# Ledger of designs, part 140: peptides against a protein of PDB entry 5HB3

Target 1, 150 residues: chain A of PDB entry 5HB3
Amino acid sequence: RQMQDRCMSEYNQRIRNAPEGSIDPFRMACYKIIGRCDLSNRSLDGLQTDVNDWIWLQFNLARETDRSLELAGESYGLAELQASIREIGLKHFPKTAAEDTNGSFGMFFYLQILAGMFEQAIAYLYPFSYVDAVHFAIALTYYGLLRPVD

## One batch from the design tools (peptide; made by RFdiffusion4, then SolubleMPNN)

Design b1_p29_6_s3
Fold by OpenDDE base, seed 4:
Structure b1_p29_6_s3 (fold): chain B 150 residues (1-150), chain A 29 residues (1-29)
Amino acid sequence: as target 1 above (150 residues)
Amino acid sequence: MEEEERERLEKLEEANKELGKKIIEDVRS
């Protein structure tokens, strides 16, 4: 709590008072990740990131802590991340193989797997790549991560 | 054959990179 409050204070102070472009984006990232500051903004301004960096950040922000100890509005867990990934999927990824023009379905599958959305991931992949979906389904089932329907 | 596969993978990688950027930009908005 004390550390979080300190991080919040420093984070807010820097955002408000620092000259434009003078803020170290990595320092701000540390405040966000460690202090869970400003979780409504789940991006790092001033850093050029790819999707891997983005998803890494999301997972770091999606900490499962005692929500009662977090500041109001500063709660973000796996469920919220999964919801975000679902929304991204609906907006940016093909729904069917016929809509797939560049093979991007694999990225959405990957994001879903990372987020633990195993059933949804397999269901999504199946119409795009039957063989791959089956292989992943077998593996996930073997490790008890996929619940097959009888 | 190996060269053709490499080219295919490079194209896919580039497409995914561009899509990733688009996603990140959209989430930031």
Scores: peptide ipSAE 0.242, ipTM 0.753, DockQ to the pose 0.768
Fold by OpenDDE base, seed 1:
Structure b1_p29_6_s3 (fold): chain B 150 residues (1-150), chain A 29 residues (1-29)
Amino acid sequence: as target 1 above (150 residues)
Amino acid sequence: MEEEERERLEKLEEANKELGKKIIEDVRS
């Protein structure tokens, strides 16, 4: 708790008082990840990251913690992450095979699987790749991760 | 066939990379 308080204090002080471009983005990343500072901003400013780094960060920030124990007034859990992925899907990914111009459906499928959105992932994949959807459905069912609708 | 598949995968990878950047930028805004 004392470390978290320090992290928040230092993070806030740096955001407010540091000249533009003087903030070490890696240090700020550490405060965000370890100290859970400013959870409303789920990005690493000043760092070049890819989707893998982004999703890794989201999972690290998405902790099931008791709100009463967090100094951050905001809670960010798996449900919020799943909601974010859903919104990303609506904005950036094809809804149907007819809309798929770049073959990007696989990335959205991947993000949904990582977030534990198995039923939605299979349902999404099915119109794009029937064979792959069936294979994944079988595997997920075998491991008890997919609940088939009777 | 292997070369054509490689080229297709490379193109897809680049497209996904660009899409990833757009997603990150959108979330950051």
Scores: peptide ipSAE 0.239, ipTM 0.752, DockQ to the pose 0.739
Fold by OpenDDE base, seed 3:
Structure b1_p29_6_s3 (fold): chain B 150 residues (1-150), chain A 29 residues (1-29)
Amino acid sequence: as target 1 above (150 residues)
Amino acid sequence: MEEEERERLEKLEEANKELGKKIIEDVRS
């Protein structure tokens, strides 16, 4: 706890007092990941990251705990991440095969699978690739991750 | 055929990279 308190203090001081562009982005990333500072901002400013880095960060920041137990006074769990992925899907990914120009549907399927949104992932993939959707559905069912509707 | 598939995957990777940047920017804003 002492280390976390120190991280939060240093993070807040640097955010408020450091000259623009002088903050080491890697140090700030350490405060965020290790110290759990400023969880409302789930990005790494000053670092060029891809979608894999982004999703990795989201999982590392996510906690399945009560808000009262978080030193940051914030709650961000799997449910919030899943909600974010749904929102991303609505804004940035094709909803039908006719809208798919770049084959980006696979990335959204990937994000949903990582977030444990198995039923939604299969339902989404189905109109783009029937065969793949069926194969994944069988595999997920075999491992008890997919709940078929009766 | 293998080269064609490689080129397709490279194009897809580049497209996903650009889309990823857009997503991250949107979430940050």
Scores: peptide ipSAE 0.241, ipTM 0.752, DockQ to the pose 0.694
Fold by OpenDDE base, seed 2:
Structure b1_p29_6_s3 (fold): chain B 150 residues (1-150), chain A 29 residues (1-29)
Amino acid sequence: as target 1 above (150 residues)
Amino acid sequence: MEEEERERLEKLEEANKELGKKIIEDVRS
């Protein structure tokens, strides 16, 4: 707790008082990850990141805890992450195989799997690659992660 | 055939990279 409090204090101080362009983006990233500072901004400004870095950050920031116990005063959980993934899917990914020109459907499938959206992921993958969808469905069912429809 | 597959994968990787950038930019806005 003391460490988190210190991180929050330093984060807030730097955001408010640091000259423009003087903030070390890596340090700010550390404050965000360790100190859980400014969870409403789930990006790393000043850093070049890819989708893997982005999703890694989202998972590190996501918590399944009682909101009343969140020291940062902000809450971000799996549900919010899943909502973000859905929104991303609607905006950036093909909805049908006919719309897929570059094979990007795999990335959206990947993001959904990571976010625990197993049923949605399989349903999405099926029209693009039914064989792969079936294989994943079997595996997910075996591990009790996929809820079969009765 | 191997070269063709390599080229296809490289194109996919590039496309995914660009898409990733767009996604990240969108969520920042």
Scores: peptide ipSAE 0.239, ipTM 0.745, DockQ to the pose 0.779

Design b1_p29_6_s4
Fold by OpenDDE base, seed 3:
Structure b1_p29_6_s4 (fold): chain B 150 residues (1-150), chain A 29 residues (1-29)
Amino acid sequence: as target 1 above (150 residues)
Amino acid sequence: SAAEEAARKKKLEEANKELGKKIIEDVRK
């Protein structure tokens, strides 16, 4: 607790008092990831990151912390991440094969799989690639990750 | 051909990179 409080204090002081651009973005990232400071801001400012870095960050921040210890406003878990992935999908990814110009459907499938959205991922992939969807469905079923629809 | 596949892969990687940037920018807003 003392370490976390100290991290939070330092983080807040630096955000408020440091001139723009003077804060090492990596240090701020450490405060966020290790110290769990300012979890409401799920982005790393000043760092050029790709989608893989972004999703990695989301998973690291998404801890099932006992709701009792985290201020109610800072609880971000797997469910919230899944909701975010759904929103991203609706905004940025093709819904049908006809809309897919760049083959980006694979990235959304990948994000859904990482987020544990297996049923949704297979359902999404099916119209783009029947063969791949079937293969993944078989594999996921084998590992007990896919619930067969009765 | 292997060259065509490599070119396709590179194009996809570039497209995904740009898409990733857009996604991150959108989430920051």
Scores: peptide ipSAE 0.238, ipTM 0.769, DockQ to the pose 0.696
Fold by OpenDDE base, seed 2:
Structure b1_p29_6_s4 (fold): chain B 150 residues (1-150), chain A 29 residues (1-29)
Amino acid sequence: as target 1 above (150 residues)
Amino acid sequence: SAAEEAARKKKLEEANKELGKKIIEDVRK
């Protein structure tokens, strides 16, 4: 608790008082990840990150803990992450094979799988790659992750 | 050919990298 309080204090102080561009982005990242500071801002400014880094951050910030027990006063859960992934999908990824110019459908499939959106991921993959969708469906079913639609 | 497959893979990686940047930028707004 003392460490968290100190992190929050330092984070707030730096955001308010530090000259623009003088804040070490890695230090700010540590405050977010370890100190759970300012969870409303789920991006790391000043860092060159790829989609893998981004999704890693989202999972670290998202806690499956009971919201009632979260000391940080702010909660970001799996449901919110899944909603974000859906929005990203609608904006940035092809909806049909005909729209797929760069083969980027695999990335969205990957993001959905990571977020536990298994049924949606398989449904999305199916029109792009039937064989792959079937293989993943079988595997997910085997592990009890895919619920059969009645 | 192996060369064509490598080129395709590289193109996809570059495209994914650019798409990733776009996604991150969009989420920051």
Scores: peptide ipSAE 0.234, ipTM 0.764, DockQ to the pose 0.729
Fold by OpenDDE base, seed 4:
Structure b1_p29_6_s4 (fold): chain B 150 residues (1-150), chain A 29 residues (1-29)
Amino acid sequence: as target 1 above (150 residues)
Amino acid sequence: SAAEEAARKKKLEEANKELGKKIIEDVRK
């Protein structure tokens, strides 16, 4: 707790008072991840990241604790992440196989799976690749992650 | 062929990389 409080204090101080470009983006990332600072900003401007890094960050920022137990002033959970993934899907990914030119549907499927959106992921994948959807459905069902369909 | 498959895979990876960047940029806004 003391460490977290210190991180929050330092983060807030630096973001407000530090000269432009003087803050190490990795340090700021540490404050965000460890200190849970400024969770409303879920992107790291000073770092060049890919989607894998982004999703990794999102999961690290996501917490399953109640607001009352969260030491940070802000809370960000799995539900919010899932909402973000849905929005990303609507904006950036093909809705149908006909719209898929680069095979990017797999990435959205992947993101949904990571976010625990299993039913939605399978439903999304199905029109693009029946075989893959079935295989994943079987696997997810086997592990108890997908509700059986009647 | 294995070479063709590798080429397709590489193409997909590059496309996904670019898409990922686009997503991140959009989310940052």
Scores: peptide ipSAE 0.237, ipTM 0.770, DockQ to the pose 0.680
Fold by OpenDDE base, seed 1:
Structure b1_p29_6_s4 (fold): chain B 150 residues (1-150), chain A 29 residues (1-29)
Amino acid sequence: as target 1 above (150 residues)
Amino acid sequence: SAAEEAARKKKLEEANKELGKKIIEDVRK
């Protein structure tokens, strides 16, 4: 608790009072991950990251606990992450095979699987690759992860 | 051929990297 409080205090102080361009982005990342500071900001400003780094951060910041018990006063669960991934899908990924020019559908399938959106992932993959969708569906069903009736 | 497949994979990887950057930038805004 004491460490977290110190992190929050320092984070807030730097965000508010630091001269422009003087904030260490790695330090800010540490405050966010360890101190749970400013969880409404789900990015790492000033750092070069890829989609894997981004999704890793999202999962580390996500909590499936009671919001009232969150020491930082901010809560972000898996449901909110899933909603974010859905929005990303709507904006940046092909919705049909006809729209797919670069084969980027696989990345969105990947993100959905990581987020536990199994039914949606299979449904999304199906029009792009029937065979692959069926194989994944069989595997997910075998492990009790897929609910085909949903 | 193996070379063609490698080229295809490389192209896809590059496209995915650019798409990833776009996604992150959009989310950051």
Scores: peptide ipSAE 0.232, ipTM 0.766, DockQ to the pose 0.708

Design b1_p29_7_s1 (from b1_p29_7, 18 letters changed)
Fold by OpenDDE base, seed 3:
Structure b1_p29_7_s1 (fold): chain B 150 residues (1-150), chain A 29 residues (1-29)
Amino acid sequence: as target 1 above (150 residues)
Amino acid sequence: MDKEHEELAELYKKVEKEKIEELKKWLSS
């Protein structure tokens, strides 16, 4: 707790007092990951990150067990991540094969699988690739991850 | 792959910004 309080104090001090462009982005990343500072902003400003880096960051920040230790309003868990992925899907990914110009449906399917949204992932994949959707459904059912709708 | 990742990251940043702005509007009302 003392370490987290120190991280929060240093983070807030730097955000408020540091001249523009003088903040070390790697140090700020450490405060976010270790100190869980400013969970409302889950981006790493000033760093070149790819989708894998972004996903890794989201999963590291999404902690259910420590929610009771977090300050009110600064909680981020799996449910919030799933809600974010759903929102991104609705706004920015193709809903049908006819809308898919860049083959981006696979990325959204992958994000849903990583977030444990198995039923939704299969339902999404079905209109793009029936065969693949069936294969994944069988595999997920075998491992007890897919709940069949009665 | 790198371009797709960058586009997705930008999209997530946009979504977060929109959520923060919505919360600010709610708190000011």
Scores: peptide ipSAE 0.018, ipTM 0.364, DockQ to the pose 0.051
Fold by OpenDDE base, seed 5:
Structure b1_p29_7_s1 (fold): chain B 150 residues (1-150), chain A 29 residues (1-29)
Amino acid sequence: as target 1 above (150 residues)
Amino acid sequence: MDKEHEELAELYKKVEKEKIEELKKWLSS
């Protein structure tokens, strides 16, 4: 708690008082990751990131912390991550094979799997690749991640 | 939030495109 409070204080102070461009983006990233500062902005400003970096960040920030320990208004858990992924999917990824111009359906499938959205991931993949959807469904069922419908 | 999601979507599209191109190159070799 003391460390988090300190991180937040330093983060806020730097954002407010530091000259533009003088802030070390890596330091700011550390404050965000360790201190969970400014969880409304889940990007790493000033850093070149790829999809893997973003995913890693989201999972890191989506710690199942007791909400009581988080400062009021800055809670981010798995549910919020899943909601974000769902929103991204609805806005920016193809819904059908006919809409898939760039083959990006696989990325959205992958994101859903990582976020534990297994049923939704399989349902999403099904219209793009029936065979793959079935294989993944079998695998997920084998690992107890997909509940078979009785 | 919308801007972040848009940037993310663009990043995903870029990465996916790059991966697809890499796979195509590998399969053609």
Scores: peptide ipSAE 0.022, ipTM 0.399, DockQ to the pose 0.374
Fold by OpenDDE base, seed 4:
Structure b1_p29_7_s1 (fold): chain B 150 residues (1-150), chain A 29 residues (1-29)
Amino acid sequence: as target 1 above (150 residues)
Amino acid sequence: MDKEHEELAELYKKVEKEKIEELKKWLSS
């Protein structure tokens, strides 16, 4: 708690007072990851990030920490990540095969899988590629990740 | 949040095909 408070203080101070462009993005990343500072902004400004970096960040921020120890408003867990993915899906990914112009459905499927949204992922994939959906469903079931409907 | 999501969505669209193939490979291995 004391460390987190210190990180938050330093993070806020730097964001507010540092000259433009002088902030070490790696340091800021450390504050975000270790100190869980400013979790409402889950991007790393000033870093060239790719999809893998973004995913990595999301998972690291979504740690199962004791939510009771998290500062009010700075909670971010798996549930929040899943909610974010749902929102992204609703806004930016095709809902039907007819809407899919560039094959982007697969990425949303992938995001759902990464977030542990297995049932939703399979349900989403099915209308785009029923064969793949079935294969993934079988695999996920085999590994005990998919709950078969009784 | 919306801008971030949009940028992220665009980024993901670029990597989609590769990631799906990787997942297929992983699940089939």
Scores: peptide ipSAE 0.024, ipTM 0.512, DockQ to the pose 0.428
Fold by OpenDDE base, seed 2:
Structure b1_p29_7_s1 (fold): chain B 150 residues (1-150), chain A 29 residues (1-29)
Amino acid sequence: as target 1 above (150 residues)
Amino acid sequence: MDKEHEELAELYKKVEKEKIEELKKWLSS
């Protein structure tokens, strides 16, 4: 708690008082990750990140912490991550095979799997590749991750 | 939020094939 409070204080102070361009993006990233500062902004400004970095960040921030222990109003959990992925999917990923110009459906499938959206992931994949969807459905069922609708 | 999502979508398009293969490997292990 004390460490988080200190990180938040330092983070806020730097955002408000630092001259433009003087903020070390790596330091700010540390405050965000360790101190859970400014969870509404889930990007690492000033850093060149790839998809792996982004995913890693999202999962680190998406902690099911007791909401009672999180400081005023900045809760980010798995539910928020899932909502974000859903929104991204609706706006930027193909809904049908006919819309898939770049073969990007697989990435959206992957994101849904990582976020634990197994049923939605399989449902999404099915119209693009029914064979793959069936194989993944079997695998997910085997591991107890997919609940067959009784 | 919209700009961030757009940048993210573009990033995802670059690595899609590789990540799908990695996922398949993980699920088969």
Scores: peptide ipSAE 0.023, ipTM 0.467, DockQ to the pose 0.407

Design b1_p29_7_s2 (from b1_p29_7, 18 letters changed)
Fold by OpenDDE base, seed 1:
Structure b1_p29_7_s2 (fold): chain B 150 residues (1-150), chain A 29 residues (1-29)
Amino acid sequence: as target 1 above (150 residues)
Amino acid sequence: MEKEHEELAELYEKVKEELVKKLKELLSS
């Protein structure tokens, strides 16, 4: 909490005293991640990021709603982010092996894993590759990442 | 193989753009 408060203080000071866009993008990213400042602006101008880096940033900025009440900083729900990923899945990715034309199912599987949607990722992968789904399920279980089915 | 990689790359960009739009909408509400 002390580190977060310091980051928030520094962020507020710099935003008040510096022209827009004059702050180093890396420093701005640190303020956003640690201090959870200005979460409405998720663009990191000047940083070249691949898909993994971008996704990683989004998840670090996301929080569960229950914990948001304990923090003074801005918050964005992980559940809302995951809901958006589900919607993207419905629009752009195959639902069954019969619909798969270019093997893009693996991309959506990976996206779900990065989003912490482990149960859904395994369930999604199973009809495309049951062997791989079983292997991933075993691995995720080993690391305690799979939740009991409600 | 090259065509498949290109298609996947295009799909990644489309997904990223849509996700960014959705996130902006959610954060602005």
Scores: peptide ipSAE 0.081, ipTM 0.622, DockQ to the pose 0.041
Fold by OpenDDE base, seed 3:
Structure b1_p29_7_s2 (fold): chain B 150 residues (1-150), chain A 29 residues (1-29)
Amino acid sequence: as target 1 above (150 residues)
Amino acid sequence: MEKEHEELAELYEKVKEELVKKLKELLSS
């Protein structure tokens, strides 16, 4: 609750202080995912909601198909989805900050997070935005999604 | 900003199509 409130407070502060449309969609996505902040900005919400809804739908469809092998099917479907996302990443997204021309690294980071590839997502984000990667790592660790390597 | 959003939207649609295709292939096997 305290982290969520802090995230909401920071989000509201940034929205109030930033000119309309100047907030990086990636940052908005981060606040939405971590803070569950209701993004009142409908224009960004439309594109992000469509992506989120589609990914959520795909996850649900993958779960519905193999009800008889729920555990094995979920693991198999998720593993294959993760493999597909890795392949997509190699084909369509920048590997380094030097290759980033359109700021699409945030979208790939988001896809990895949605697929449960938390360690890989943080590792990918790190060279693009060190500060954001550290903040996400802390947040994911707090929620028990990232295991600190001993 | 509009151009960047459009490029991102196009990329998202490509990724979406590829993921759907792969999921369909997995479900048909």
Scores: peptide ipSAE 0.087, ipTM 0.624, DockQ to the pose 0.031; fails the geometry check
Fold by OpenDDE base, seed 2:
Structure b1_p29_7_s2 (fold): chain B 150 residues (1-150), chain A 29 residues (1-29)
Amino acid sequence: as target 1 above (150 residues)
Amino acid sequence: MEKEHEELAELYEKVKEELVKKLKELLSS
């Protein structure tokens, strides 16, 4: 809590006193990750990030708490992120191996994993690569991330 | 290989843009 409060204080001070664009993007990212500052601006302008880095950040910034307990405008649930990923998947990624022309199924698999959608990720990967799906399922089960269906 | 990389890069950008758009919509509400 003390660290978060300090980060928030520093963040607010810099936003208020620093000229626009003078704040180091990496430092800003640290404030957002550690201090959970300015969650309404999640783009991390000025940093070159790939999709994996970006989605990992979104995952870490997402909250699995009751939205009603959070401050308005500073909340974003993991459920909303997962819903967005599902929608993107339906629009941009292959549903079957026959539709896969560029091997992009792996990208969507990793997006789901990074978003904590483990069951869905394995189910998606299965028709593309049975062997890989089984290996990941075993690994996820080992770490307690995949719930065995009773 | 270059063509495949380009296609993947384009897909990355499209996905990012769409996610950012959705996030902004969710956070603005």
Scores: peptide ipSAE 0.047, ipTM 0.579, DockQ to the pose 0.061
Fold by OpenDDE base, seed 4:
Structure b1_p29_7_s2 (fold): chain B 150 residues (1-150), chain A 29 residues (1-29)
Amino acid sequence: as target 1 above (150 residues)
Amino acid sequence: MEKEHEELAELYEKVKEELVKKLKELLSS
């Protein structure tokens, strides 16, 4: 709750104060995903593939339904979603860079992030793009979403 | 390039369909 509130506050502040298009798309995405900020604006700036928008929408919808359950203490829906994403990943996405023929690894990474599978997402991304994985890891750690392995 | 894009698009559609199916199942439970 506290993190969400902070995200909302920062999001609102940045939207109000930042010139249009000056906000880092990744940061914006993080606010939307983590803070569930501005769910009406379903565009992820810089991730603007129709697919990404659709995925984002679907995940948010799923989470909204689950939120009622989460508020009731039932995380059943999220667990099932995560399981589904894992299954989809195994079926449709490359496991290694050598298997990646079409560059689809990013999509699976994104799906995992949307599902709150942060540690798994970073671990998955690492062999494909070390630099990006590190950057995401730092960011997620900064926001308290990733626990550093000591 | 066009072929690669087409393959990617097909993958996206497959993933989309599967996700939608799973989401519907989750929402119906």
Scores: peptide ipSAE 0.054, ipTM 0.589, DockQ to the pose 0.032; fails the geometry check

